# Peptides against a protein of PDB entry 4KTY, part 29

Target 1, 266 residues: chain A of PDB entry 4KTY
Amino acid sequence: YVLNDIGVIFYGEVNDIKTRSWSYGQFEDGILDTCLYVMDRAQMDLSGRGNPIKVSRVGSAMVNAKDDEGVLVGSWDNIYAYGVPPSAWTGSVDILLEYRSSENPVRYGQCWVFAGVFNTFLRCLGIPARIVTNYFSAHDNDANLQMDIFLEEDGNVNSKLTKDSVWNYHCWNEAWMTRPDLPVGFGGWQAVDSTPQENSDGMYRCGPASVQAIKHGHVCFQFDAPFVFAEVNSDLIYITAKKDGTHVVENVDATHIGKLIVTKQI

## One batch from the design tools (peptide; aimed at target 1 W76 T195)

Design b2_p16_6_s4 (made by RFdiffusion4, then SolubleMPNN; from b2_p16_6, 9 letters changed)
Fold by OpenDDE base, seed 1:
Structure b2_p16_6_s4 (fold): chain B 266 residues (1-266), chain A 16 residues (1-16)
Amino acid sequence: as target 1 above (266 residues)
Amino acid sequence: MQHVLDLQEILKEFKK
């Protein structure tokens, strides 16, 4: 069995699905050494480096620059003057080698760049991994498993009160591993995400969350299952904020989030 | 490029 070093990442809109090639380059010179360097920078104990649960969790933290001067700086404001635009990257190798050489975070990435680099990291360390694209991907910021959309009394969205958001698409990774820390049946594919979205016990990281557990509605298991569940299955809750400070639920839409989830078969 | 959707537009679609 040989892992592919070139992949396809799905992006775009749900009604206009696009694909881009991505070179993972996990076998290229210096890449494995760089992945080990990443774990060194994380100060990861040697004893934990053989545990895919710990490795994937550390990787989800270190592929983004937040907290720990990790690999990639995210930017979504269409201003990339101090680095490389996210769309200019075609693979993981240049990013990882730049990080190793400069020992500073590389600018810039968005979700597919994070996912691409993270995929290389996982595969380099012997963890089977794939990229998942979710269209209409929810970002629940208060961990209540729903998208709270606040409305003015005139029916328009109150952008100030509305903190939750929806991505046109979002990419993350699934890593294959056993989960002896979970009940039987919840091993296999685990969702992990290196795009900095929410703080998880002190760091911007996400996962591993059991895909099987989430699929069956079990969000009580570590790590970050509620957040991942919300990304793919949140209801949109439309709430009218009254002038007197009271909130009234006007409508619930269960059809918009997670319209399509695409992944390459492995 | 990845971007945040306009929730006002989503609301309009919901009310159709």
Scores: peptide ipSAE 0.602, ipTM 0.938, DockQ to the pose 0.922
OpenDDE base, seeds 2, 3, 4, 5: peptide ipSAE 0.578, 0.576, 0.574, 0.596; ipTM 0.928, 0.930, 0.928, 0.937

Design b2_p16_7 (made by RFdiffusion4)
Pose (drawn by RFdiffusion4):
Structure b2_p16_7 (pose): chain A 261 residues (1-241, 247-266), chain P 16 residues (1-16)
Amino acid sequence: YVLNDIGVIFYGEVNDIKTRSWSYGQFEDGILDTCLYVMDRAQMDLSGRGNPIKVSRVGSAMVNAKDDEGVLVGSWDNIYAYGVPPSAWTGSVDILLEYRSSENPVRYGQCWVFAGVFNTFLRCLGIPARIVTNYFSAHDNDANLQMDIFLEEDGNVNSKLTKDSVWNYHCWNEAWMTRPDLPVGFGGWQAVDSTPQENSDGMYRCGPASVQAIKHGHVCFQFDAPFVFAEVNSDLIYITAHVVENVDATHIGKLIVTKQI
Amino acid sequence: SSSNYKIDLQSILPPS
């Protein structure tokens, strides 16, 4: 989780698992300096840089280009003007070195690309880290921790009213650290996510959210545990437009995986 | 092939 500079990112389907190799490259010339440059650009106060909670949260904001001209711009537009399609990248090095050199956000990325770059950032600084993949990952748009699926009278999905969504898969990172800001028992792996989905305190960032706190549903503990809980375990609520028609308690988060040791 | 996408919610509707 610190010294391995290559890895595997899982994607595809639960019974059709695909792998994508990834070069983290945290030891390559220019990368460590690039990680420091990322924190400088985020205007992160130096006095907080010994705190992995702060470093990881800043990283979750600065790896994406929204709000702060950070590292990577997301796109699903099937065009990818003036850049590289997200699927073309095979590691983090070219992205990070281009960012340091050009001093401009790099185009383009999707979830596993954000996760790969963020993983490089964490391991390079010495924060143990890994990439996790969540199949059937929920995206909660109204912060009620459930998927609200609105149906027309005919029983079809009303695409105007329905805002929540589900991904075939989504990847984020876990960072290892104590949580002196939380009661004892909630350290260890913290979910951190640099892929923009929902604002957290006015910026696109997410975490660190204690995985142990998410497991027992104690999502009151900072940061962004409710959103992460919703990604892995929200119920689907079918609502006819308002009457609750049905509830699917098993669709979301069918499997979560990471590379073996 | 590695690009993620949103699933079709219509296709996952429970039977009547």

Design b2_p16_7_s1 (made by RFdiffusion4, then SolubleMPNN; from b2_p16_7, 8 letters changed)
Fold by OpenDDE base, seed 5:
Structure b2_p16_7_s1 (fold): chain B 266 residues (1-266), chain A 16 residues (1-16)
Amino acid sequence: as target 1 above (266 residues)
Amino acid sequence: DPLPHKLDLQSLLPPK
């Protein structure tokens, strides 16, 4: 177990993998204090602060600004007039220190920024953590474990009916912990994600989801295993919406989603 | 381009 304060984040395309440096800075002055402040803002009970399950779940909620005025405001519209463009960040320190100083959400982040800040948060609190990049990452909006692609009768995608999406890449975190709340064998790496994607029991948060559980198709285990499973393993379902209102499954592709998952060795 | 993007679902369609 080695805590590195500088890391590498994988991004880009599956056939054109790129890397960028990210300074986690978990040992920099004020960073631990800021992480504690984040838990204070979350009104987290003191008794839960020693539990990595609770801490990682709270962190996944608080690293994003939604619901609770957490650390980072996400923006995906390429308009960053009131803050720093996501691509301009080089590490977690400036973001966390700005949050602590201003006591307001910091603008702006996207998945790798969220993952970078979240990685710092976890490591500061003694939770082994790493960033994971998933290429061809699905976003299932209706928790059916499928990537539903609706087609017109002419074969073109019906963008109105198609709510699910696939990203060229997405970044989240894995945190190492025991899971006494799960059956034996489902401890170890847990997927957690602070990028606001879906509401999980009232908040934009995700995880911890047992990587082992997901790997073996145990999506019934808390937390948010179905969503994470869909990100890495959902089938593409091509559905023709007919004029008479019926839906016909035309094709199923089980090979595209989660084509490559990359993480730096710890 | 460091920004992630949604894939064009039309490009994911299987060949006829």
Scores: peptide ipSAE 0.628, ipTM 0.932, DockQ to the pose 0.892
OpenDDE base, seeds 1, 2, 3, 4: peptide ipSAE 0.621, 0.628, 0.621, 0.627; ipTM 0.928, 0.931, 0.929, 0.936

Design b2_p16_7_s2 (made by RFdiffusion4, then SolubleMPNN; from b2_p16_7, 9 letters changed)
Fold by OpenDDE base, seed 5:
Structure b2_p16_7_s2 (fold): chain B 266 residues (1-266), chain A 16 residues (1-16)
Amino acid sequence: as target 1 above (266 residues)
Amino acid sequence: DPLPSKLDLNSLLPPK
């Protein structure tokens, strides 16, 4: 994984899977220097830079511009003034080099761009990493491990009350590392995500969350396991909001979220 | 189009 400098990112719909080539370029001139610069901007102490747990967590924060003037500014409103549309990027190198040169966040990214740049960051620092695409990816924003869909009495979605969302797909990263901070057996692949979605103990970051822990329902393990769990396995909870203010659970669907998780194996 | 899209939650409504 560390040696591959070109990859494939899966996107699209679960019934119409598409692929996009992405150049990671972790061996290109200036990229390692930029990764070190990113850690410098994060004010990461030298002792932590050899710890993949700390590095991946810092990376998840710094690849996005929120909080800390990190690498990429996200844009999801289809307005990309004063920057490059997310779809125009073909790899990580131009983004990272622009960041290093300008010392300002680069515009603009979305999930696959964040994942691509983050993958470069991890691989550049010797952390085995891959991009993962989750179809029907839930965004739980109240940390209850559910995708709450509030309904009006007429059966239509109440958009005011419904704060959680579902994306047709979302990309994040998995990084390979030992987890001495967790019980034995929960090392290996760790989910990390640099797309700014939720605040995690003071800043927009996510992970590392043990994939094995999540698979076995151990959402109490650091870091951000509940959020990642919800992305891939939350139940859809259909709740009717009555006029009197009461809520009634009408249905529960455990089959829609995380229908397919894909990563490049070769 | 590589842009992800937020699903219309009305499309996820259970069968009536």
Scores: peptide ipSAE 0.590, ipTM 0.935, DockQ to the pose 0.872
OpenDDE base, seeds 1, 2, 3, 4: peptide ipSAE 0.571, 0.570, 0.567, 0.564; ipTM 0.929, 0.929, 0.928, 0.928

Design b2_p16_7_s3 (made by RFdiffusion4, then SolubleMPNN; from b2_p16_7, 8 letters changed)
Fold by OpenDDE base, seed 4:
Structure b2_p16_7_s3 (fold): chain B 266 residues (1-266), chain A 16 residues (1-16)
Amino acid sequence: as target 1 above (266 residues)
Amino acid sequence: DPLPYELDLQSLLPPK
């Protein structure tokens, strides 16, 4: 989890799982220096740099360019002018070295690119980390732990009534650490995500969220457990928007979101 | 294609 400098990222469809090689390159020249530079740019105090909770949270924020001129600019509109298409990246090294050299955010990334770079960052700093892929990954936009699907009376979807979305897959990271700030038993793997999705207490960041806590339905623990929970376990709520403006819950499906979560064990 | 995509919500509807 720390020594492997090449990994595999799972993507595609739940019924057509694909893999992509990713070079983390945490031992390459300049990479550790760049990771330290990232923490410098975040103005992280020295005392916090030895705390994996703080480091992973800062990394979650800084691997994306939002808020703080961090490492990667995301792009999801299939227009990649002024940069490199996300699919062209093969590893973290070029991205991190470009960031260090230019001192400007690197264009462009999507979830697996963010996860790849974040994995390098964590491993460089001695934090065991892995990438996880969640198929049928929900993006709860209004923090209600539901994936709302609104229907017109004719049964067609009205996509304008919610910003909630489901992705065929999404990937983020899990980092291994103790959580003395949480009850006993909720240490170990912590979900952290550098893909900018939702604002978390003022910044686009996510985690660390205890995987064990989420697995057992404990969403009250810091950080961002509700959001991560929703990604992997939100119910699909089918709501009919009536002409009179009322909303009626027609169906609930608790089986589709987070249909498969995959990670490489070694 | 490694690009993730948002699922068509219509495809998530249960069969009638």
Scores: peptide ipSAE 0.632, ipTM 0.942, DockQ to the pose 0.844
OpenDDE base, seeds 1, 2, 3, 5: peptide ipSAE 0.611, 0.616, 0.592, 0.619; ipTM 0.933, 0.936, 0.929, 0.936

Design b2_p16_7_s4 (made by RFdiffusion4, then SolubleMPNN; from b2_p16_7, 9 letters changed)
Fold by OpenDDE base, seed 1:
Structure b2_p16_7_s4 (fold): chain B 266 residues (1-266), chain A 16 residues (1-16)
Amino acid sequence: as target 1 above (266 residues)
Amino acid sequence: DPLSYVLDLNSLLPPK
């Protein structure tokens, strides 16, 4: 069995799904060396480098530049004066080789770029991996498994009180591995995310979270299952903030978040 | 355009 070195990433809107070709290039010269260099920069113990749980968690941290001078700097403000616009990248190879040569974070990426580079990293190290796209992807930042939308008395969104957000789409990765640290049945595909979204025990990283556990509503298992669960399944909670400071739940919508999740089979 | 963005939450308001 030979893993594909090119792939397709889904993006766009839920009602206008688009695809982008991405070259992973895990077999190209210098890429394996760069992946090893990434783990060296993370100061990862040699004993852990054979453990896909540890490797995928370290990868989720190191593919983003936050905390540890990792591979990619994210930018979502449409200002890319000091690097390459995220849309200009066509694959992982140029990014990884630039990181290796410059020894500095590469600018710039967004979710599909992070996912593309992370996919190369995982595959290069022998971990089966694929990219997942979630439309209407929630970002729950207070760990209550809800999308809390606060409203003014006039019905408009109160942006000051509303801390949670929703991406039009978001990409992350699923990595295949056994999970001896979890109950039987929760191995297989594990969600991992290198896009810097939320702090996980001191670092911007996410996963591995058991896809099977999440599908069955088990969010108590490591790592970051509540966050991943909220990305795909949080309810929209509409809360009116009264002038007297009281809050009233006006409505609940369970149909919008995670409206469509797509991935290609390995 | 593959650029991702945070949705305007007003677009998620239930119909009146």
Scores: peptide ipSAE 0.604, ipTM 0.938, DockQ to the pose 0.864
OpenDDE base, seeds 2, 3, 4, 5: peptide ipSAE 0.558, 0.095, 0.574, 0.597; ipTM 0.932, 0.716, 0.932, 0.937

Design b2_p16_8 (made by RFdiffusion4)
Pose (drawn by RFdiffusion4):
Order: sequence, then C-alpha cells, then structure tokens
Structure b2_p16_8 (pose): chain A 261 residues (1-241, 247-266), chain P 16 residues (1-16)
Amino acid sequence: YVLNDIGVIFYGEVNDIKTRSWSYGQFEDGILDTCLYVMDRAQMDLSGRGNPIKVSRVGSAMVNAKDDEGVLVGSWDNIYAYGVPPSAWTGSVDILLEYRSSENPVRYGQCWVFAGVFNTFLRCLGIPARIVTNYFSAHDNDANLQMDIFLEEDGNVNSKLTKDSVWNYHCWNEAWMTRPDLPVGFGGWQAVDSTPQENSDGMYRCGPASVQAIKHGHVCFQFDAPFVFAEVNSDLIYITAHVVENVDATHIGKLIVTKQI
Amino acid sequence: SAKYENAAAAIQKSNS
C-alpha cells in the first residue's frame, strides 16, 4: 500500500470481472515534486501538510480540475477534443508530469483514472492507499441516501423527474490513517474520492469518510460519509408520480473489491 | 420482477 508502484484496477461486471493494469509510478523522477506542486496550487497552508486527514481531503479536490484548476478533467463526450480519451491512459506518470510541465489540467479521465492518479499522490507522500471498485455504484443527487426512481403512469421511468443514477462500476481510493477528530474506533481505512460527483462544502471532493463508520451507518462523522454510504448501500425506491410502488434493497453495491496483497 | 429490473436498468449508466 506504500511501496508497490504498479497495481490492478478492477472493472466490468460481478461475474465478468475485467482488470486494467496501472503504473502508479510514485518513485519516478519528477512525481514527488509534482505532488508538492499540487498542494502548492491548491494553496494548501503548509502547517496542515503533516495531517493526513487534510492532505487526503485536499488531494480529493485537487486531483480533479473542477473549482481549482486541478489535475484531471473528466469527460464522457465520445469526442475528447484536444486530449487523450480516458481509456488510453495506463498509469499516472504521464498525466502528472504533463500537469507539472504544462501547468494546465490534463484531458481526459473517468473514475479509474482519477483513482489511479490519486493513488499515486497518496503513496508518493507516504500515506498508505489502495483503489477500490464498487459494482452498481449509486449516485445520490438530492442527499437523501436513497435512489429515487420516478415512474410515469404507464410504469415506465420518467427521465425528466429522475435525477439519481447508478453506474456499472465506480472506483475510489482508501487512505490509511488515525482519526483523532472522530471517536475511537473509526480510524484505519478512509474512503477518499477525487472523481467529481457531488459538491462537499462547495467543492467537488469527497472524504476522508471512515469505512468503519459507514458500515454501522454512523454517517454523522465527517467527511461525506452519507454520500459514500449511499454509493454502496442505498435502497432503490420506485415512486409513481406520489406513491411508493416498490423498494429494491439489494441492487446497489453488489460487490466491492481491491487488489490482493 | 421484470418491470422493476427494466426500471432499474433505465437509470443505470456506464462507469462514472
């Protein structure tokens, strides 16, 4: 979780698992300096850089280009003008070195690409980290921790009213640290996510959210635990437009995996 | 049921 500079990112389906190799490259010439440059560009106060909670949260904001001209621009536009399609990248090094050299956000990425770059950032600084993959990952748009699926009279999905969504898969990171800001028992792995989905306190960032706190539903503990809980375990609520028609308690988060030791 | 499987599939997307 610190010294391995290569890894595997899982994707595809639960009974059709695909692997994508990834070069984290945290020891390559120029990468450590690039990680410091990322925190400088985020205007992160130096006095907080010894705190992994802060470093990881800044990283979750700065790895994406929204709000702060950070590292990577997301796209699903099937064109990818003036850049590289997200599927073309095989590691983090070219992305990070291009960012340091050009001083401009790099195009383009999707969740595993954000996760790969963020993993490089964490391991390079010495924060143990890994990439996790969540199959059938919920995206909660109205912060009620459930998927609201609105149906037309005919029982079909009303695409105008329905805003929540589900991904075939989503990848984020986990960072290892104590949580002196939380009661005892909530350290260890913290979910951190640099892929923009929902604003957290006015910026696209997410975490650190204690995985242990998410497990027992104690999502009152900072940061962004309710959103992460919703990604892995929100119920599907079928609502006819308002009458609740059905609840699917098992669809979301069928499987979560990471590379074995 | 198939209805609810289809409804769930309608909101489902490729990766994030």

Design b2_p16_8_s1 (made by RFdiffusion4, then SolubleMPNN; from b2_p16_8, 11 letters changed)
Fold by OpenDDE base, seed 1:
Structure b2_p16_8_s1 (fold): chain B 266 residues (1-266), chain A 16 residues (1-16)
Amino acid sequence: as target 1 above (266 residues)
Amino acid sequence: SARNQANANAITRGPA
């Protein structure tokens, strides 16, 4: 999980799983230097750089450009005129070297690009890491651990009544570390995400969240466990917005979100 | 999906 410099990222749909190659290039010239530069830009002290908890949290913030002039600018509007479209990237090296050279955020990324660059960052710093793809990935932005899906009377979704959304797929990272700040048993794989989705205590970042804790329904532990839990286990609450302004819960689907979670095992 | 980019609108209709 630290030596492979070429990987596979899963994407597409749950019933049409696709793969793309990604060159992490953690051993390429200038990449480690760039990772150190990223931590310098984050003003991370030297003592923290030896702590994978702090490093992964800083990385989750700095791989995205929000808040701190980090590495990648996200864009999902299919207009990429002022940079490189996310699908054109084939690896982390060009992105990281451009960031180091220009000292400005690189345009543009989406989840797999963020995850690819973040994976390089973690592996460069000796943290075992892998990319995880979640199909039907929930984005809970009101922290209620459910996806509120509002329907018009005709059955179509009214996206104006909620900011909650569901990705057809989403990629994030898992990083291996001990968690002395958590109860015994919650070390190991930790979910971390550099795609700017939600604000976490003042910055767009996510994790590390204990995968074991989440699997056992423990969302009270730092960091961002409720958000990660919601990504993989939110109930879909279908609410009909009637013409008279009333809301009626029509259905609850507890099986749709996180229908398939895929990661490379090597 | 024919597109590589992620789609935030995976749910467009009700269950029925």
Scores: peptide ipSAE 0.251, ipTM 0.837, DockQ to the pose 0.086
OpenDDE base, seeds 2, 3, 4, 5: peptide ipSAE 0.071, 0.031, 0.103, 0.096; ipTM 0.766, 0.694, 0.742, 0.765; seed 3 fails the geometry check

Design b2_p16_8_s2 (made by RFdiffusion4, then SolubleMPNN; from b2_p16_8, 12 letters changed)
Fold by OpenDDE base, seed 1:
Structure b2_p16_8_s2 (fold): chain B 266 residues (1-266), chain A 16 residues (1-16)
Amino acid sequence: as target 1 above (266 residues)
Amino acid sequence: SSQNQANANAITRGPA
């Protein structure tokens, strides 16, 4: 989880799982220096740089360009004329070196690109890390721990009535660390996500959230546990929007979200 | 979808 410089990232759909190679390149020339530069740009104090909790949270914020001119600009509109299409990247090295050289955000990334670069960042700094892919990953926009799906009377989804959405797949990271700030037993793997999805206390960042805590239904612990919990365990609430403007809950599906969560084994 | 790009619209219809 630290030594491997080449990895595999899972993507596609739950019934058609695909893999892509990714070169993390944490040992390549200039990469560690760039990771330190990222922390410098974040104005991270020296005392915090030895704390994996603080480092992973800062990395979560800085790998995306939002708020702080971080590393990667996300784009999902299939218009990548002013940069590199997300699918064209094969590893973290070119991205990080471009960021260091230009001192400007690099275009463009999506979840696996964010996760790949973030994985390099964590591993460079001695934090064991891996990429996780969640199929049918919920994006809970209103923090109600459910995924609201509005349907027209014909059964088609009306995406205009909610900001909630479900990714066919989403990639984030798990970082290994102790959590002295949490109750005993909630150390180990922590979910962290640099893909800009939701604001967390003023910045687009996510985690570290205790995987063990989430697994046991504890969402009261820092950081962003409710959001991560919702990604993997939200109920789908199917709501029919009637012509008269009324909303009726037609169905609840507690099995669809987080249908499969996969990561590369040792 | 078979494309590499992530799709935020995985749910397009009501339950089967």
Scores: peptide ipSAE 0.255, ipTM 0.837, DockQ to the pose 0.088
OpenDDE base, seeds 2, 3, 4, 5: peptide ipSAE 0.030, 0.030, 0.070, 0.221; ipTM 0.716, 0.716, 0.731, 0.802

Design b2_p16_8_s3 (made by RFdiffusion4, then SolubleMPNN; from b2_p16_8, 12 letters changed)
Fold by OpenDDE base, seed 1:
Structure b2_p16_8_s3 (fold): chain B 266 residues (1-266), chain A 16 residues (1-16)
Amino acid sequence: as target 1 above (266 residues)
Amino acid sequence: SSLNKARANSITKGAA
């Protein structure tokens, strides 16, 4: 078995699915060295580097620059001054080599860039990995497993009343591993996400969360299962904020989030 | 290589 060094990432809209090629380049000169350097920068104990649970969690933290001067700076402002626009990247190699050379975070990434670089990192370290795209992906900010959408009395969205949001699409990774720390049956694919979305026990990271556990509604297992569950299965709660300060639930949509989840076979 | 542009990830607007 040989891992592919070129992949396809799905993006766009649920009604207009698009694909882009991404060069992972896990076998290119300097890439493995860079992945080891990333773990060194994370100050990861040598004893943990053989454990895919620890490695994937560290990678989730280190592929983003937050907290630890990791690989990529995220930006969604559509300006991207002092760096490269996320859409200009074609693969992981240039990003990782720039990080290794400059020893500073690389600007800039969005979800598919984070997922692409993270996929390279995992594959370099012998962890089977793939990119997953979720259309209408929820970002639950208050950990209530709901996506609260506040409306003014006129029906316009009030984005100031909640930090919850829905991405048109979001990309993250699934990594294949055993989970001896979980009940039998919850190994296999684990969701991990390096896009800096929420704080997880002190830093911006996500996973590994058992895909099997989440599919069966088990969100009590480490790591970050509630957040990942919410990304794919939140109810949209439409709340009207009245002028008198009262809130009224106007509608509940249990079908919108996670409308389509797409991944390419390894 | 040439640029491989992709549509930016973005927040959707809520529907009333």
Scores: peptide ipSAE 0.224, ipTM 0.780, DockQ to the pose 0.063
OpenDDE base, seeds 2, 3, 4, 5: peptide ipSAE 0.171, 0.029, 0.222, 0.028; ipTM 0.746, 0.673, 0.781, 0.677

Design b2_p16_8_s4 (made by RFdiffusion4, then SolubleMPNN; from b2_p16_8, 11 letters changed)
Fold by OpenDDE base, seed 3:
Structure b2_p16_8_s4 (fold): chain B 266 residues (1-266), chain A 16 residues (1-16)
Amino acid sequence: as target 1 above (266 residues)
Amino acid sequence: SSQNQANAASITRGPS
């Protein structure tokens, strides 16, 4: 069992898959201390720090700055004036050390940056982890397990009514652990996501969600299984919002979301 | 090595 401190993150488009090297640096000086500091900032009970279920859930919350002054501030507006552009990062070490030093959220991250830092956090704490890239990744905004796309009568998308969205690609993490809180067979890889997308019981976090459960269509198990399931298996529901207030389902696309899921084998 | 493309959220276009 050997953990690599350098990894590969997949990005780009389905037709042009690209890879980027990422230095996790989980063994570098100060990184473990920073991970412990993150859990301190989360006010995590000491007894829970040995539980990968609790640790991964706390990590998913704390790697993003929302709610709790966590590690990274996300930005997707192509304006990164008050920090480092997400594409400029090459690894987790500088981000984590800056966070520890400044004790303030670091700017800026996008999904692969969140996933990279989260991967370091998990590995530092002895949790086997890897990054997963999902192309055409759904973001269900209203927790109905489908992508509701509202159209004007002319066929154009009504952006006011359409709250759901699709990432061209999205990166999150899988962490290996037993799940004694779930039925037998649903341990192993668990999806966890630190990119702030949706509120989960009071804060922006996601997982751990059993990959095996999701693969078999079980979304009733903690944590956030419906959201993760929707990311990889949402139907697109095209709805025409007519001027008279009526809604008509025009089409359903069950093939668009989650066309390709890629991960470097751990 | 290559720089990562920024990921982008999109509202899907109308059906085919």
Scores: peptide ipSAE 0.165, ipTM 0.782, DockQ to the pose 0.075
OpenDDE base, seeds 1, 2, 4, 5: peptide ipSAE 0.031, 0.047, 0.064, 0.056; ipTM 0.700, 0.740, 0.716, 0.718

## One batch from the design tools (peptide; aimed at target 1 W167)

Design b2_p17_1 (made by RFdiffusion4)
Pose (drawn by RFdiffusion4):
Structure b2_p17_1 (pose): chain A 261 residues (1-241, 247-266), chain P 17 residues (1-17)
Amino acid sequence: YVLNDIGVIFYGEVNDIKTRSWSYGQFEDGILDTCLYVMDRAQMDLSGRGNPIKVSRVGSAMVNAKDDEGVLVGSWDNIYAYGVPPSAWTGSVDILLEYRSSENPVRYGQCWVFAGVFNTFLRCLGIPARIVTNYFSAHDNDANLQMDIFLEEDGNVNSKLTKDSVWNYHCWNEAWMTRPDLPVGFGGWQAVDSTPQENSDGMYRCGPASVQAIKHGHVCFQFDAPFVFAEVNSDLIYITAHVVENVDATHIGKLIVTKQI
Amino acid sequence: SSYEVLDYFEPGATVVL
């Protein structure tokens, strides 16, 4: 989780798992300096840089270009003007070195690309890290920790009212650290996510959220545990527009995986 | 398998906000 500079990112379907190799390249010339430049550009106060909670949270904001001119711009537009399609990248090095050189956000990325770059950032600084993949990953748009699916009278999905969504898969990172800001028992792996989905305190960032706190549903502990809980375990609520028609308690988060040791 | 399965939820847990 620190010294391996290559990895595997899982994607596809539960019974059709695909792998994508990834070069983290945290030891390549220019990368460590690039990680320091990222924190400088985030205007991160130097006095907080010894705190992995802070470093990881800043990283979750700065790896994406929204709000702060950070590292990577997301796109699903099937055009990718003036850049590289997200699927073309095979590691983090070219992205990070281009960012340092051009001093401009790099185009383009999707969830595994954000996760790969963020993983490089964490391991390069010495924060143990890994990439996790969540199949049938929920995106909760109204912060009620459930998927609200509105149905027309005919029983079809009302696409105007329905805002929540589900991904075939989503990838984020876990960072290893104590959580002196939380009661004992909630350190270890923290979910951190640099893919923009929902604002957290006015910026696109997410975490660190204690995985142990998410497991027992103690999502009151900072940061962004409710959103992460919703990604892995929200119920689907079918609502006819208001009458609750049905509840699917098993659709979301069918499997979560990471590369073996 | 070339991966590890991870657990993020305990059945029956009550979510505290």

